Peptides against a protein of PDB entry 4Y8H. Designs and how they scored, part 2

Target 1, 196 residues: chain A of PDB entry 4Y8H
Amino acid sequence: TSIMAVTFKDGVILGADSRTTTGAYIANRVTDKLTRVHDKIWCCRSGSAADTQAIADIVQYHLELYTSQYGTPSTETAASVFKELCYENKDNLTAGIIVAGYDDKNKGEVYTIPLGGSVHKLPYAIAGSGSTFIYGYCDKNFRENMSKEETVDFIKHSLSQAIKWDGSSGGVIRMVVLTAAGVERLIFYPDEYEQL

## One batch from the design tools (peptide; made by RFdiffusion4, then SolubleMPNN)

Design b2_p17_1_s1
Fold by OpenDDE base, seed 1:
Structure b2_p17_1_s1 (fold): chain B 196 residues (1-196), chain A 17 residues (1-17)
Amino acid sequence: as target 1 above (196 residues)
Amino acid sequence: SLSELLKKKIEEYRALE
């Protein structure tokens, strides 16, 4: 698995590969590894498919209740719910989650929640087995306040490199763009990104 | 609690794998 989320000038973009290493898994979301928990709050999932899907389902449920009572939650609020669930149940979970969201006040935000349930707010985050191969590339090439196109290109190149080296990553590259304008879903196929 | 709901959901999903 290779996943990442990147803040940029207009919001945030999440990206993920699509390779599955388990024949049987729970796939009740339109996009595997990129999961919606609110209109403009999404997450990247690594680790146990069952565990991370369960966490995402509970967070989505909670945020729906939250919205009915208090209005649209912030990305920080969503991340805090993820953190609480992951930390309090860390002895029974295999989960690495990146939370990313957009709102008009805070713009794009990224929170990474690795194994153990700590939470870290970052300009961008990478995770999954493929991430170990692209820390150097990402550190060298990331810039704050990139354009949408620059950010898509950055993620595409980053995940392409991860897929080249990680046997557990591959397939298509999926992205979700969160901005004031709405939500956009992108897909890139191997015949394109393998040539980068 | 959310944690209790999560525990139930995890067991449900793990059973399906």
Scores: peptide ipSAE 0.697, ipTM 0.967, DockQ to the pose 0.700
Fold by OpenDDE base, seed 5:
Structure b2_p17_1_s1 (fold): chain B 196 residues (1-196), chain A 17 residues (1-17)
Amino acid sequence: as target 1 above (196 residues)
Amino acid sequence: SLSELLKKKIEEYRALE
């Protein structure tokens, strides 16, 4: 698995590969490494498919209840719920979560929650087995306040490199763009990114 | 609690793997 989320000038973009190695039911859910928990709050999932799907389901449920009572939650609020669940259950979970969201006040935000349940707010985050191969590349090439196009290219190149070296990553690259304009879904195929 | 709900959901999904 290779996943990442990147803040940019107009919001945030989440990206993930699509390789799966599980059975039919779990495979269909596992392919959703980019998972919606609210209209403009999404997460990237790595680790146990069962564990991360369960976490995302509970968060989505909670945020719906939250919205009915208090209005649209912030990305920070969503991240805090993820953190609480991951930390309180850290001895029984294999989960790495990146939370990313957009709102008009805070713009694009990224929170990474690695194994153990700590939470870190970052301009961008990478995770999954493939991430170990691209820390250097990402650090060298990331810039704050990139354009949408620059950010898409950055993610595409980063995940392409991760896929080259990580046998557990591959398939298509999916992205979700969160901005004031709404939600946009992108997909890139091997014939596109393998040439990078 | 949310944690209790999570524990139940985890067991449910792990059983499907």
Scores: peptide ipSAE 0.703, ipTM 0.967, DockQ to the pose 0.712
Fold by OpenDDE base, seed 4:
Structure b2_p17_1_s1 (fold): chain B 196 residues (1-196), chain A 17 residues (1-17)
Amino acid sequence: as target 1 above (196 residues)
Amino acid sequence: SLSELLKKKIEEYRALE
């Protein structure tokens, strides 16, 4: 698995590979590495498919209840819920979560929650087995306040490199763009990113 | 609690693996 989320000028973009080696039903959960928990709050999932899907389901449920009572939650609120669940249950979980969201007040935000349940607010985050291969590349190439196109290219190149070296990553590259304009889904195929 | 709901959901999904 290779996942990442990157803040940029107009919001945030989440990206993930799609490789899975499990059966059909499990594969659907595994490949859903970009998961919606609210209209403009999404997460990237790595680790156990069952564990991370369960966490995402509970957070989505909680945020629905939250919305009905208090209105749209902030990305920080969502990250706090993820953090609490991951930290309190860390002895029974294998989960790495990146939370990303957009709102008009805070713009694009990224929160990473690695194993253990700590939470870190960052301008961008990477995770998954493929992330170990691209820390250097990302550090050298990330810039604050990139354009949408620059950010898409950054994520595409980063995940392409991760896929080249990580046997557990591959397939298509999926992205979700969160901005004031709404939600946009992107997809890039191997014949495109392998040549980068 | 959310934690209790999570535990139930985890067991449900792990049983499908």
Scores: peptide ipSAE 0.702, ipTM 0.967, DockQ to the pose 0.713
Fold by OpenDDE base, seed 3:
Structure b2_p17_1_s1 (fold): chain B 196 residues (1-196), chain A 17 residues (1-17)
Amino acid sequence: as target 1 above (196 residues)
Amino acid sequence: SLSELLKKKIEEYRALE
């Protein structure tokens, strides 16, 4: 698995590979590493498919209830719910989660929640088995306040490198763009990114 | 609680693997 989320000038973009190594189906569907928990709050999932799907389902449920009572939650609020669940259940979970969201007040934000349930707010985050291969590349090439196109290219190149070296990563690269304009889903196929 | 709901959901999904 290779996942990442990157803040940029107009919001945040989440990216993930699509390879599944276990072949397990959860609720009669292939798990998606990019998962919506609210309109403009999404997460990247690594670790146990069952565990992370369960966490995401509970968070989505909670945020729906939250919205009905208090209005649209902030990305920080969503991250805190993820953190609480991951920390309080850390002895029974294998989960690495990146939370990313957009709102007009805070713009794009990224929170990473590694194993153990700590939470870290970062301008960008990478995780999954493939992330170990691209820390250097990402550090060298990330810039704050990139354009949408620059950010898409950054993520595409980063994940391409991760996939190249990580046998547990591959398939298509999926992205979700969260901005004031809405939600946009992107997909890039191996024939394109393998040549980078 | 959310934690209790999570525990149930985890068991449900792990059983499907």
Scores: peptide ipSAE 0.705, ipTM 0.968, DockQ to the pose 0.701

## One batch from the design tools (peptide; made by RFdiffusion4, then SolubleMPNN)

Design b2_p18_6_s1 (from b2_p18_6 with A4E M17R)
Fold by OpenDDE base, seed 1:
Structure b2_p18_6_s1 (fold): chain B 196 residues (1-196), chain A 18 residues (1-18)
Amino acid sequence: as target 1 above (196 residues)
Amino acid sequence: AAAEAAAAAAAAALPERL
């Protein structure tokens, strides 16, 4: 897996590859690793497909309940729910999560929750097996308050490099753009990103 | 071919990883 989320001028963009592995084999399944937990709060998933799906489903339920009682939760609230689940179950879970969301008060926010269930608020985060290959690229090329287009290009180039080096990453690049204007899903195919 | 099919079947029983 190669996943990332990047804050930018108008919100946040999540990005992911789509490759799934099963033991030593690459599964033919094109997985969506970008999961909605609220209208403008999404997560990137790495690790066990089952564990990360179960966690995301529980978080979605908690955020729906929260919304019915208190109104729209903050991204920090969502990250806190993920953190509690990942920390309390750390001995039985293989889950790496990036939480990202947009609201009018806090704008775009990113929280990374690595194995063990710690939480870290960052201007951008990268995770998964492919992330190890792109730390230097991301650090060099990330800028605060980029445009949407600059941020899409940054994510596309970053994930392209991760996929190039990580045998456990590949397929399509998916993105989710979260802004005041709404939610937008993007997809980029190998022919588009392998040439970068 | 049979070994590949058996390996694929055994792999399909393993948990999916992202």
Scores: peptide ipSAE 0.516, ipTM 0.797, DockQ to the pose 0.668; fails the geometry check
Fold by OpenDDE base, seed 4:
Structure b2_p18_6_s1 (fold): chain B 196 residues (1-196), chain A 18 residues (1-18)
Amino acid sequence: as target 1 above (196 residues)
Amino acid sequence: AAAEAAAAAAAAALPERL
């Protein structure tokens, strides 16, 4: 897996590859690793497909319950729910999660939850097996307050490089854009991103 | 109670990884 989330001028963009593996085999070429937990709160998933799906389903339920009682949760609240689940079950989970969300008060926010269930608020985060190949590229090319287009290009180039070197990454690049205007899903195919 | 629901995922012989 190669996943990332990037804060920008108008909100946050999540990005992921679409490969799922089972041992040495590609099990699914078009997996959606970008999972909705609330209208404008999403996560990127890495590690066990089963573990990360179970965690995301539980978080979605908790945020639905929260919304019915208290209104829309913050991205920090969502990250706290993920953190509790990942930390309390750390001995039985293989989950690397990036939580990202938009609200009018806090704008775009990113929280990374690595193995062990720690939580880190960052301007951007990268994770998964492919992320190891792009730390230097991301550090050099990330800027705060980029445009939507600059941020899409940054994610596209970053994930293209991760996919190039990581055998566990590939397929399409998916993105989710979270802003005041709403939610937008993007998709980029190999014929386009492999040329970068 | 939420912790028990996560533990019930059957160990497939070759787990899918993201």
Scores: peptide ipSAE 0.463, ipTM 0.777, DockQ to the pose 0.383; fails the geometry check
Fold by OpenDDE base, seed 5:
Structure b2_p18_6_s1 (fold): chain B 196 residues (1-196), chain A 18 residues (1-18)
Amino acid sequence: as target 1 above (196 residues)
Amino acid sequence: AAAEAAAAAAAAALPERL
């Protein structure tokens, strides 16, 4: 897996590859690793497909219950729910999560939750087996307050490089854009991103 | 064909990883 989330001028963009593996085999080439937990709060998933889906489903339920009582939760609240689940179950879970969301008060926010269930608020985050190959590229090329187009290009180039080196990454690049205007889903195919 | 089916079944029994 290669996943990332990037804050920008107008919100946040999540990005992921689509490869899944089972042992030494590619099980699926078009898996969606970008999962909705609230209207404008999403996560990127790495590790066990089953574990990360179960955690996301529980978080979605908690945020629905929160919304019915208190109104729209913050991205920080969502990250806190993910943290409790990942930390309390760390000995039985293989889950690496990036939480990202948009609201009018806090704008775009990113929280990374690595193995062990620590939480780190960052301007951008990268995770998964492919992320190890792109730390230097991302550090050199990330800028705060990029445009939507600059941020899409940054994610596309970053994930393209991760996929080139990581055998556990590939397929399509998916993105989710979260802004005041709404939610937008993007998809980029190998013929486009492999040339970058 | 049986070996391919057994390999596919064994692969399908392994946990999926992202």
Scores: peptide ipSAE 0.505, ipTM 0.791, DockQ to the pose 0.680; fails the geometry check
Fold by OpenDDE base, seed 3:
Structure b2_p18_6_s1 (fold): chain B 196 residues (1-196), chain A 18 residues (1-18)
Amino acid sequence: as target 1 above (196 residues)
Amino acid sequence: AAAEAAAAAAAAALPERL
């Protein structure tokens, strides 16, 4: 897996590859690793497909309940629910999660939750097996307050490089753009990103 | 052929990883 989330001028963009493995085999399946937990709060998933789906489903339920009682949750609230689940169940879970969301008060926010259930608020986060290949690229090329287009290009180039080196990453690049204007899903195919 | 089918079935039963 190669996943990332990047804050920018108008909000946040999540990005992911789509490759899934089954033991030693690459599954012939295009997986969606970008999962909605609330209207403008999404996560990137790495690790066990079953564990990360179960966690995301539980978080979605808690955020729906929260919304009914208190109104729209913050991205920090969502990250706290993920953190609690990942930390309290760390011995039985293989989950790496990036939580990202937009609201009018806090704008775009990113929280990374690695194995063990720690939580880190960052301007951008990268995770998964492919992330190890792109730390140096991301550090050199990330800028605060980029445009939407600059941020899409940054994510596309970053994930393209991760996919190039990580055998456990590949397929399509998916993105989710979260802004005041709404939610937008993007998809980029190998023929588009392999040339970068 | 039976060994390949058994290996494919065993592989399909393995947990998916992202």
Scores: peptide ipSAE 0.517, ipTM 0.800, DockQ to the pose 0.694; fails the geometry check

Design b2_p18_6_s4 (from b2_p18_6 with A7L M17F)
Fold by OpenDDE base, seed 4:
Structure b2_p18_6_s4 (fold): chain B 196 residues (1-196), chain A 18 residues (1-18)
Amino acid sequence: as target 1 above (196 residues)
Amino acid sequence: AAAAAALAAAAAALPEFL
């Protein structure tokens, strides 16, 4: 897996590859690793497909219950629910999660939850097996307050490089853009991003 | 108790990784 989330001028963009593996075999080439937990709160999933699906489903339920009682949760509240689940079950989970969300008060926010269930608020995060190849590229090319287009290009180039070197990453690049205007899904195919 | 029951149902396939 190669996943990332990037804060920008108008919100946040999540990005992921689409490969799922079973040992050395590609089990699914078109996986959606970008999972909705609330209208403008999403996560990127890495690690066990089953564990990360179960965690995301539980978080979605908790945020629906929260919304019915208190109104729309913050991205920090969502990250706290993910943290409790990942930390309390750490001995039985293989999950790396990036939580990203948009609200009018806090704008775009990113929280990374690595193995063990710690939480780190960052301007951008990268995770999964492919992320190891792109730390230097991301550090050199990330800027705060990029445009939507600059941020899409940054994610596309970053994930293209991760996919190039990581055998566990590939397929399509999916993105989710979270802004005041709403939610937008993007998809980029190998014939486009392999030339970058 | 409800969180443990949801995790137990996933154990029947070869583990898929993201």
Scores: peptide ipSAE 0.473, ipTM 0.797, DockQ to the pose 0.370; fails the geometry check
Fold by OpenDDE base, seed 1:
Order: C-alpha cells, then sequence, then structure tokens
Structure b2_p18_6_s4 (fold): chain B 196 residues (1-196), chain A 18 residues (1-18)
C-alpha cells in the first residue's frame, strides 16, 4: 500500500494506490483504500483489509450517531474515535490509518494513526509499505497552501514513485478532494502516472 | 482473531492485505 493525505489552500486531498495482496500473491482486486466515515471526513487504509474495514465501519457508525445528537463532528473527533479503537485493540489489529477531513472552522486537517494507535496531527501524512520510498521526495516537494492542481500533481507524482519501488503498491491512483465546494473523486491509470 | 476483524471476518474468504 501507498497512501497519503495533504492539506492545501482550500482543504485536503487523500490519495491511495489500489493493489491488494493475499499472502505472497497480488490479488486481482482493485481495492478502494479511501473510505468515507462522514460527508467531508475520509480515511486512507493500510494493513489488514478486514481490520481496517471493521474500524472504518465502527467509526462511521459513531459519527452518524454523533451527527444525529450534536451535529457535524470535527476531523479531530473522528481521529479520536479511530485512535481509541486502534489503541485499545492494538494487540489484535494490523491497521495503519490516515484520517483527513474538511470543515469551515478548521479547514483541511490530517491525522495519522500508525500501528499501536498513536495519533499525530500533520500538514501532510504518508503511510503504507510504499511510503518508505517517498519520504525524501515528499519532504522536498511539499509546500503549505498549494493550489488544488499543485496538490493533485504532488500526490500523483509521490504515489507514482511509491508504486515504482513498492511491489505491494500499484493499479490505479485514487484521490478524494475535500473542500467547502464538496467532495470530488479522481482516478489516474498506470498510463497516466508511470510516465512521471 | 482481531476483535474488529470478528465483525468483518464473515465476508472475506481469504485474508487480504493493503
Amino acid sequence: as target 1 above (196 residues)
Amino acid sequence: AAAAAALAAAAAALPEFL
């Protein structure tokens, strides 16, 4: 897996590859690793597909219940629910999560939750097996308050490099753009990103 | 078996990893 989320001028963009593995084999499944937990709060998933799906489903339920009682939750509230689940179950879970969301008060926010269930608020986060290859690229090329287009290009180039080096990453690059204007899903195919 | 995976394990015929 190669996943990332990047804050920018108008909100946040999540990005992911689509490769899934089954033991030593690449599964012929194009996985969506970008999961909605609220209208403008999404997560990137790495690790066990089953564990990360179950965690995301529980968080979605808690945020739906929260919304019915108190109105729209903050991204920090969503990250706190993920943190509690990941930390309290750390001995039984293989889950790496990036939580990202947009609201009018806090704008775009990113929280990374690595194995063990710690939580870290960052201007951008990278995770999964492919992230190890792109730390230096991301550090050099990330800028605060980029445009949407600059941020899409940064994510596309970053994930392209991660996929190039990580045998456990590949397929399509998916993105989710979260702004005041709404939610937008993007997809880039190998022919579009392998030439970068 | 992950306590969270016990809810999802009803749907996955093989363990998938991301």
Scores: peptide ipSAE 0.446, ipTM 0.784, DockQ to the pose 0.374; fails the geometry check
Fold by OpenDDE base, seed 5:
Structure b2_p18_6_s4 (fold): chain B 196 residues (1-196), chain A 18 residues (1-18)
Amino acid sequence: as target 1 above (196 residues)
Amino acid sequence: AAAAAALAAAAAALPEFL
């Protein structure tokens, strides 16, 4: 897996590859690793497909219950629910999560939750097996307050490089854009991103 | 109750990794 989330001028963009593996085999070429937990709060998933789906389903339920009682949760509240689940179950879970969300008060926010269940608020995050190949690229090319187009290009180039080196990454590049205007889903195919 | 339903779908498929 290669996943990332990037804060920008107008919100946040999540990005992922779409390869799922079973041992040495490609099980699915077009997996959706970008999972909705609330209208403008999403996550990127890495590790066990089953574990990360179960965690996301529990978080979605908690945020729905929260919304019915208190109104729209913050991205920090969502990250706290993910943290409790990942930290308390760390010995039985293979889950790496990036939480990203948009609200009018906090704008775009990114929280990374690695295998240990720690939580880190960052201007951008990268995770999964492919992320190890792109730390140096992302550090050199990330800028704060990019445009939507600059941020899409940054994610597209970053994930393209991760896919080139990581045998566990590939397929399509999926993105989710979270802004005041709403939610937008993007998809980029190999013939486009492999030439980057 | 929701945690118990997720455990039942783990029937015999080789573990899929993202």
Scores: peptide ipSAE 0.473, ipTM 0.793, DockQ to the pose 0.390; fails the geometry check
Fold by OpenDDE base, seed 2:
Structure b2_p18_6_s4 (fold): chain B 196 residues (1-196), chain A 18 residues (1-18)
Amino acid sequence: as target 1 above (196 residues)
Amino acid sequence: AAAAAALAAAAAALPEFL
């Protein structure tokens, strides 16, 4: 897996590859690793497909219950629910999560939750087996308050490089854009990103 | 307890990794 989330001027963009594996076998080439937990709160999933789906389903339920009692949750509240689940079950989980969300008060926010269930608020995050190949590229090329277009290009180039080196990453690049204007899903195919 | 049971049931179904 190669996943990332990037804050920008108008919100946040999540990005992911689409490969799922079972050992050396490619089980699915078009997996959706970008999962909705609330209208403008989403996550990137890495590790066990089953574990990360179950965690996201539980978080979605908790955020729906929260909304009925208190109104729309913050991205920080969503990250806290993910953190509790990942930390309390760390001995039985293989899960790496990036939480990203947009609200009018806090704008775009990113929280990374690595193995062990720690939580880190960052301007951008990268995770999965492919992320090890792109730390230097991302650090050099990330800028705060980029445009939507600059941020899409940064994510395309970053994930293209991760996919090139990581045998566990590939397929399509999926993105989710979260802004005041709404939610937008993007998809980029190998013929486009392999030439970057 | 309900979260741990849901996670254990999910882990048994598919050895697929992202």
Scores: peptide ipSAE 0.447, ipTM 0.789, DockQ to the pose 0.366; fails the geometry check

Design b2_p18_8_s1 (from b2_p18_8, 7 letters changed)
Fold by OpenDDE base, seed 5:
Structure b2_p18_8_s1 (fold): chain B 196 residues (1-196), chain A 18 residues (1-18)
Amino acid sequence: as target 1 above (196 residues)
Amino acid sequence: DAEAAAEAAAEAAARRFL
């Protein structure tokens, strides 16, 4: 897996490859690793497909309950629910999660939750087996307050490089854009991103 | 338990990863 989330001028963008593996085999080439837990709060999933889906389902339930009682949760609240689940169950879970969300008060926010269930608020995060190949690229090319187009290009180039080197990453690049204007899903195919 | 170990190994081999 290669996943990332990037804050920008107008919100946040999540990005992911789409490969799922089972041992040495590619089980699915078009998996959706970007999962909605609330209208404008999403996550990127790495590790066990089953574990990460179970965690996301539980978080979605908690945020629905929260909304019914208190109104729209913050991205920080969502990250706290993910943290609790990942930390308390760390011995039985293989899950790396990036939580990203937008609200009018806090704008775009990113929280990374690696193995072990720690939580880190960052202007951008990368994770998964492919992330090891792009730390240097991302550090050099990330800028705060990029445009939507600049941020899409940054994610596309970053994930393209990760996919190139990581055998566990591939397929399409999916993105989710979260802004005041709403939610937008993007998809980029190998014929485009492999040439970068 | 050899049966439990074999089942655990088979399940681990069938596990899907992202």
Scores: peptide ipSAE 0.425, ipTM 0.777, DockQ to the pose 0.743; fails the geometry check
Fold by OpenDDE base, seed 4:
Structure b2_p18_8_s1 (fold): chain B 196 residues (1-196), chain A 18 residues (1-18)
Amino acid sequence: as target 1 above (196 residues)
Amino acid sequence: DAEAAAEAAAEAAARRFL
């Protein structure tokens, strides 16, 4: 997996590759690793497909319950729910999660939850097996308050490089854009991003 | 034991990973 989330001028963009593996085999070429937990709160999933799906399902349920009682949760609240689940079950989970969300007060926010269930608020985060190849690229090229287009290009180039070197990453690049204007899903195919 | 290790390895190999 290669996943990332990037805050920008108008919100946040999540990005992911689409490969799922079973041992040495590609089980799915077009997996959706970008998972909605609330209207404008999404996550990127890495690690066990089953574990991360279960966690995301539980978080979604908790946030629905929260919304019914208290109104729309913050991204920080969502990250806290993820953290509690990941930390309390760390001995039985293989899950790396990036939580990203938008609200009018806090704008775009990113929280990374690595193995062990710690939580870190960052202007951008990268994770998954492919992320190891792009730390240097991302650090050099990330800028705060980029445009939507600049941020899409940054994510596309970053994930393209991760996919190039990581055998566990590939397929399409999916993105989710979260802003005041709403939610937008993007998809980029190998013929486009392999030429970056 | 060796059997438990083999079972754990087989289970890990059968898991889907992202």
Scores: peptide ipSAE 0.432, ipTM 0.796, DockQ to the pose 0.685; fails the geometry check
Fold by OpenDDE base, seed 1:
Structure b2_p18_8_s1 (fold): chain B 196 residues (1-196), chain A 18 residues (1-18)
Amino acid sequence: as target 1 above (196 residues)
Amino acid sequence: DAEAAAEAAAEAAARRFL
C-alpha cells in the first residue's frame, strides 16, 4: 500500500493506490483504500483489509451517533475515535490509518495513526509499505497552501514513485478532495502516472 | 506445535492486506 493525505489552500486531498495482497501473493483485486466515515471526514487504510474495514465501520457508526446528538463532528473527534480503537486493540489489529477531513473552522486537517494507536496531527502524512520510498521526495516537494492542481500533482507524483518501488503497491491512484465546495473523487490509471 | 504453526500460517496467508 501507498497512501497519503495532504492539506492545501482550500482543504485536504487523500490519495491511495489500489493493489491488494494475500499472503505472499498480489491479489488480482482493485481495492478502494479511501473510506468515508463522515461527509467530509475520510480515511486512508493500510494493513489488514478486514481490520481496517472493521475500524472504519465502527468509527462511521460512532460519528453518525455523534451527529444525531451533537451535530457534525470535527476531524479531531474522528481521529480520537480511531485512536481509541487502534490503541485499545493494538495487540489484535494490523492497521495503519490516515484520517483527513475538512470543516469551515479548521479547514483541511490530517491525522496519522500508525501501528500501536498513537495519533499525530501533520500538514501531510504518508503511510503504507510504499511510503518508505517517498519520504525524501515528499519532504523536498511538499509546500503549505498549494492549489488544488498543485496538490493533485504532488500526490500523483509521490504515489507514482511509491508504486514504482513497492511491489505491494499499484493499480489505479484514487484521490478524494475535501473542500467547502464538497467531495470530489479522482482516478488516475497506470498509463498516465507511470510516465511521471 | 507444527499443526498450530501451519494453521496460523494458513490463516495469515488467507489474510488480505492493503
Scores: peptide ipSAE 0.427, ipTM 0.775, DockQ to the pose 0.715; fails the geometry check
Fold by OpenDDE base, seed 3:
Structure b2_p18_8_s1 (fold): chain B 196 residues (1-196), chain A 18 residues (1-18)
Amino acid sequence: as target 1 above (196 residues)
Amino acid sequence: DAEAAAEAAAEAAARRFL
C-alpha cells in the first residue's frame, strides 16, 4: 500500500493506490482504500484488509452515534476513536491508518495512526509499504496552502513514485477531496501516472 | 467441517493485505 493525506488551502486530499495482495498474489487490482467514516471525515487504510475494514466500520458507527447526540464530530474526535481502537487492540491488529477531515472551524486536518496506535497530527502524512520510497520526494515538494490542482499533482507524483518501487502497491490512484464545497472522488489510471 | 471452513475463510481474510 501507498497512502497519503495532504492539507491544502481549501481543505484536505486523501490519496491511495488500489492493490490488495494475498501472499505473493494480487488479490484485487482496484481496491478502494479510501473509506468514509463521516460525510467529510475519511481514512486511508494500510495493513490487514479485514482489520482496517472492521476498525473503519466501528468508527463509522461511533461517529453516527456521536452525530445523533452531539452533532458533527471533529476530525480530532474521529482520530481519537481510531486511536482507542488501534491502541487497545494493538496485539491483534495490523493496521496503519491516516485520518483526514474537513470542517469549517479547523479546515483540513490530517492525523496519522501507525502500528501501535499512536496518533500524530501533521500537515501531511504518508504511510504503507510504498511510503518509505517517497519520504525524500514528499519533504522536498510539499508546500503549505497549495491549490487543489497543485495538491492533486503532488499526490499523483508521490504515489506514482511509491507504486514504481513498491511491489505491494499499484493499480489506480484514488483521491478524495474534502472541502467546504463537498466531497469529490478522483481516479487516475496507470497510463496517466506511470509517465510522471 | 463447517468449523474448518470458517477457520480457513478467516485465515484467508487475515492474509489479505492492503
Scores: peptide ipSAE 0.424, ipTM 0.782, DockQ to the pose 0.526; fails the geometry check

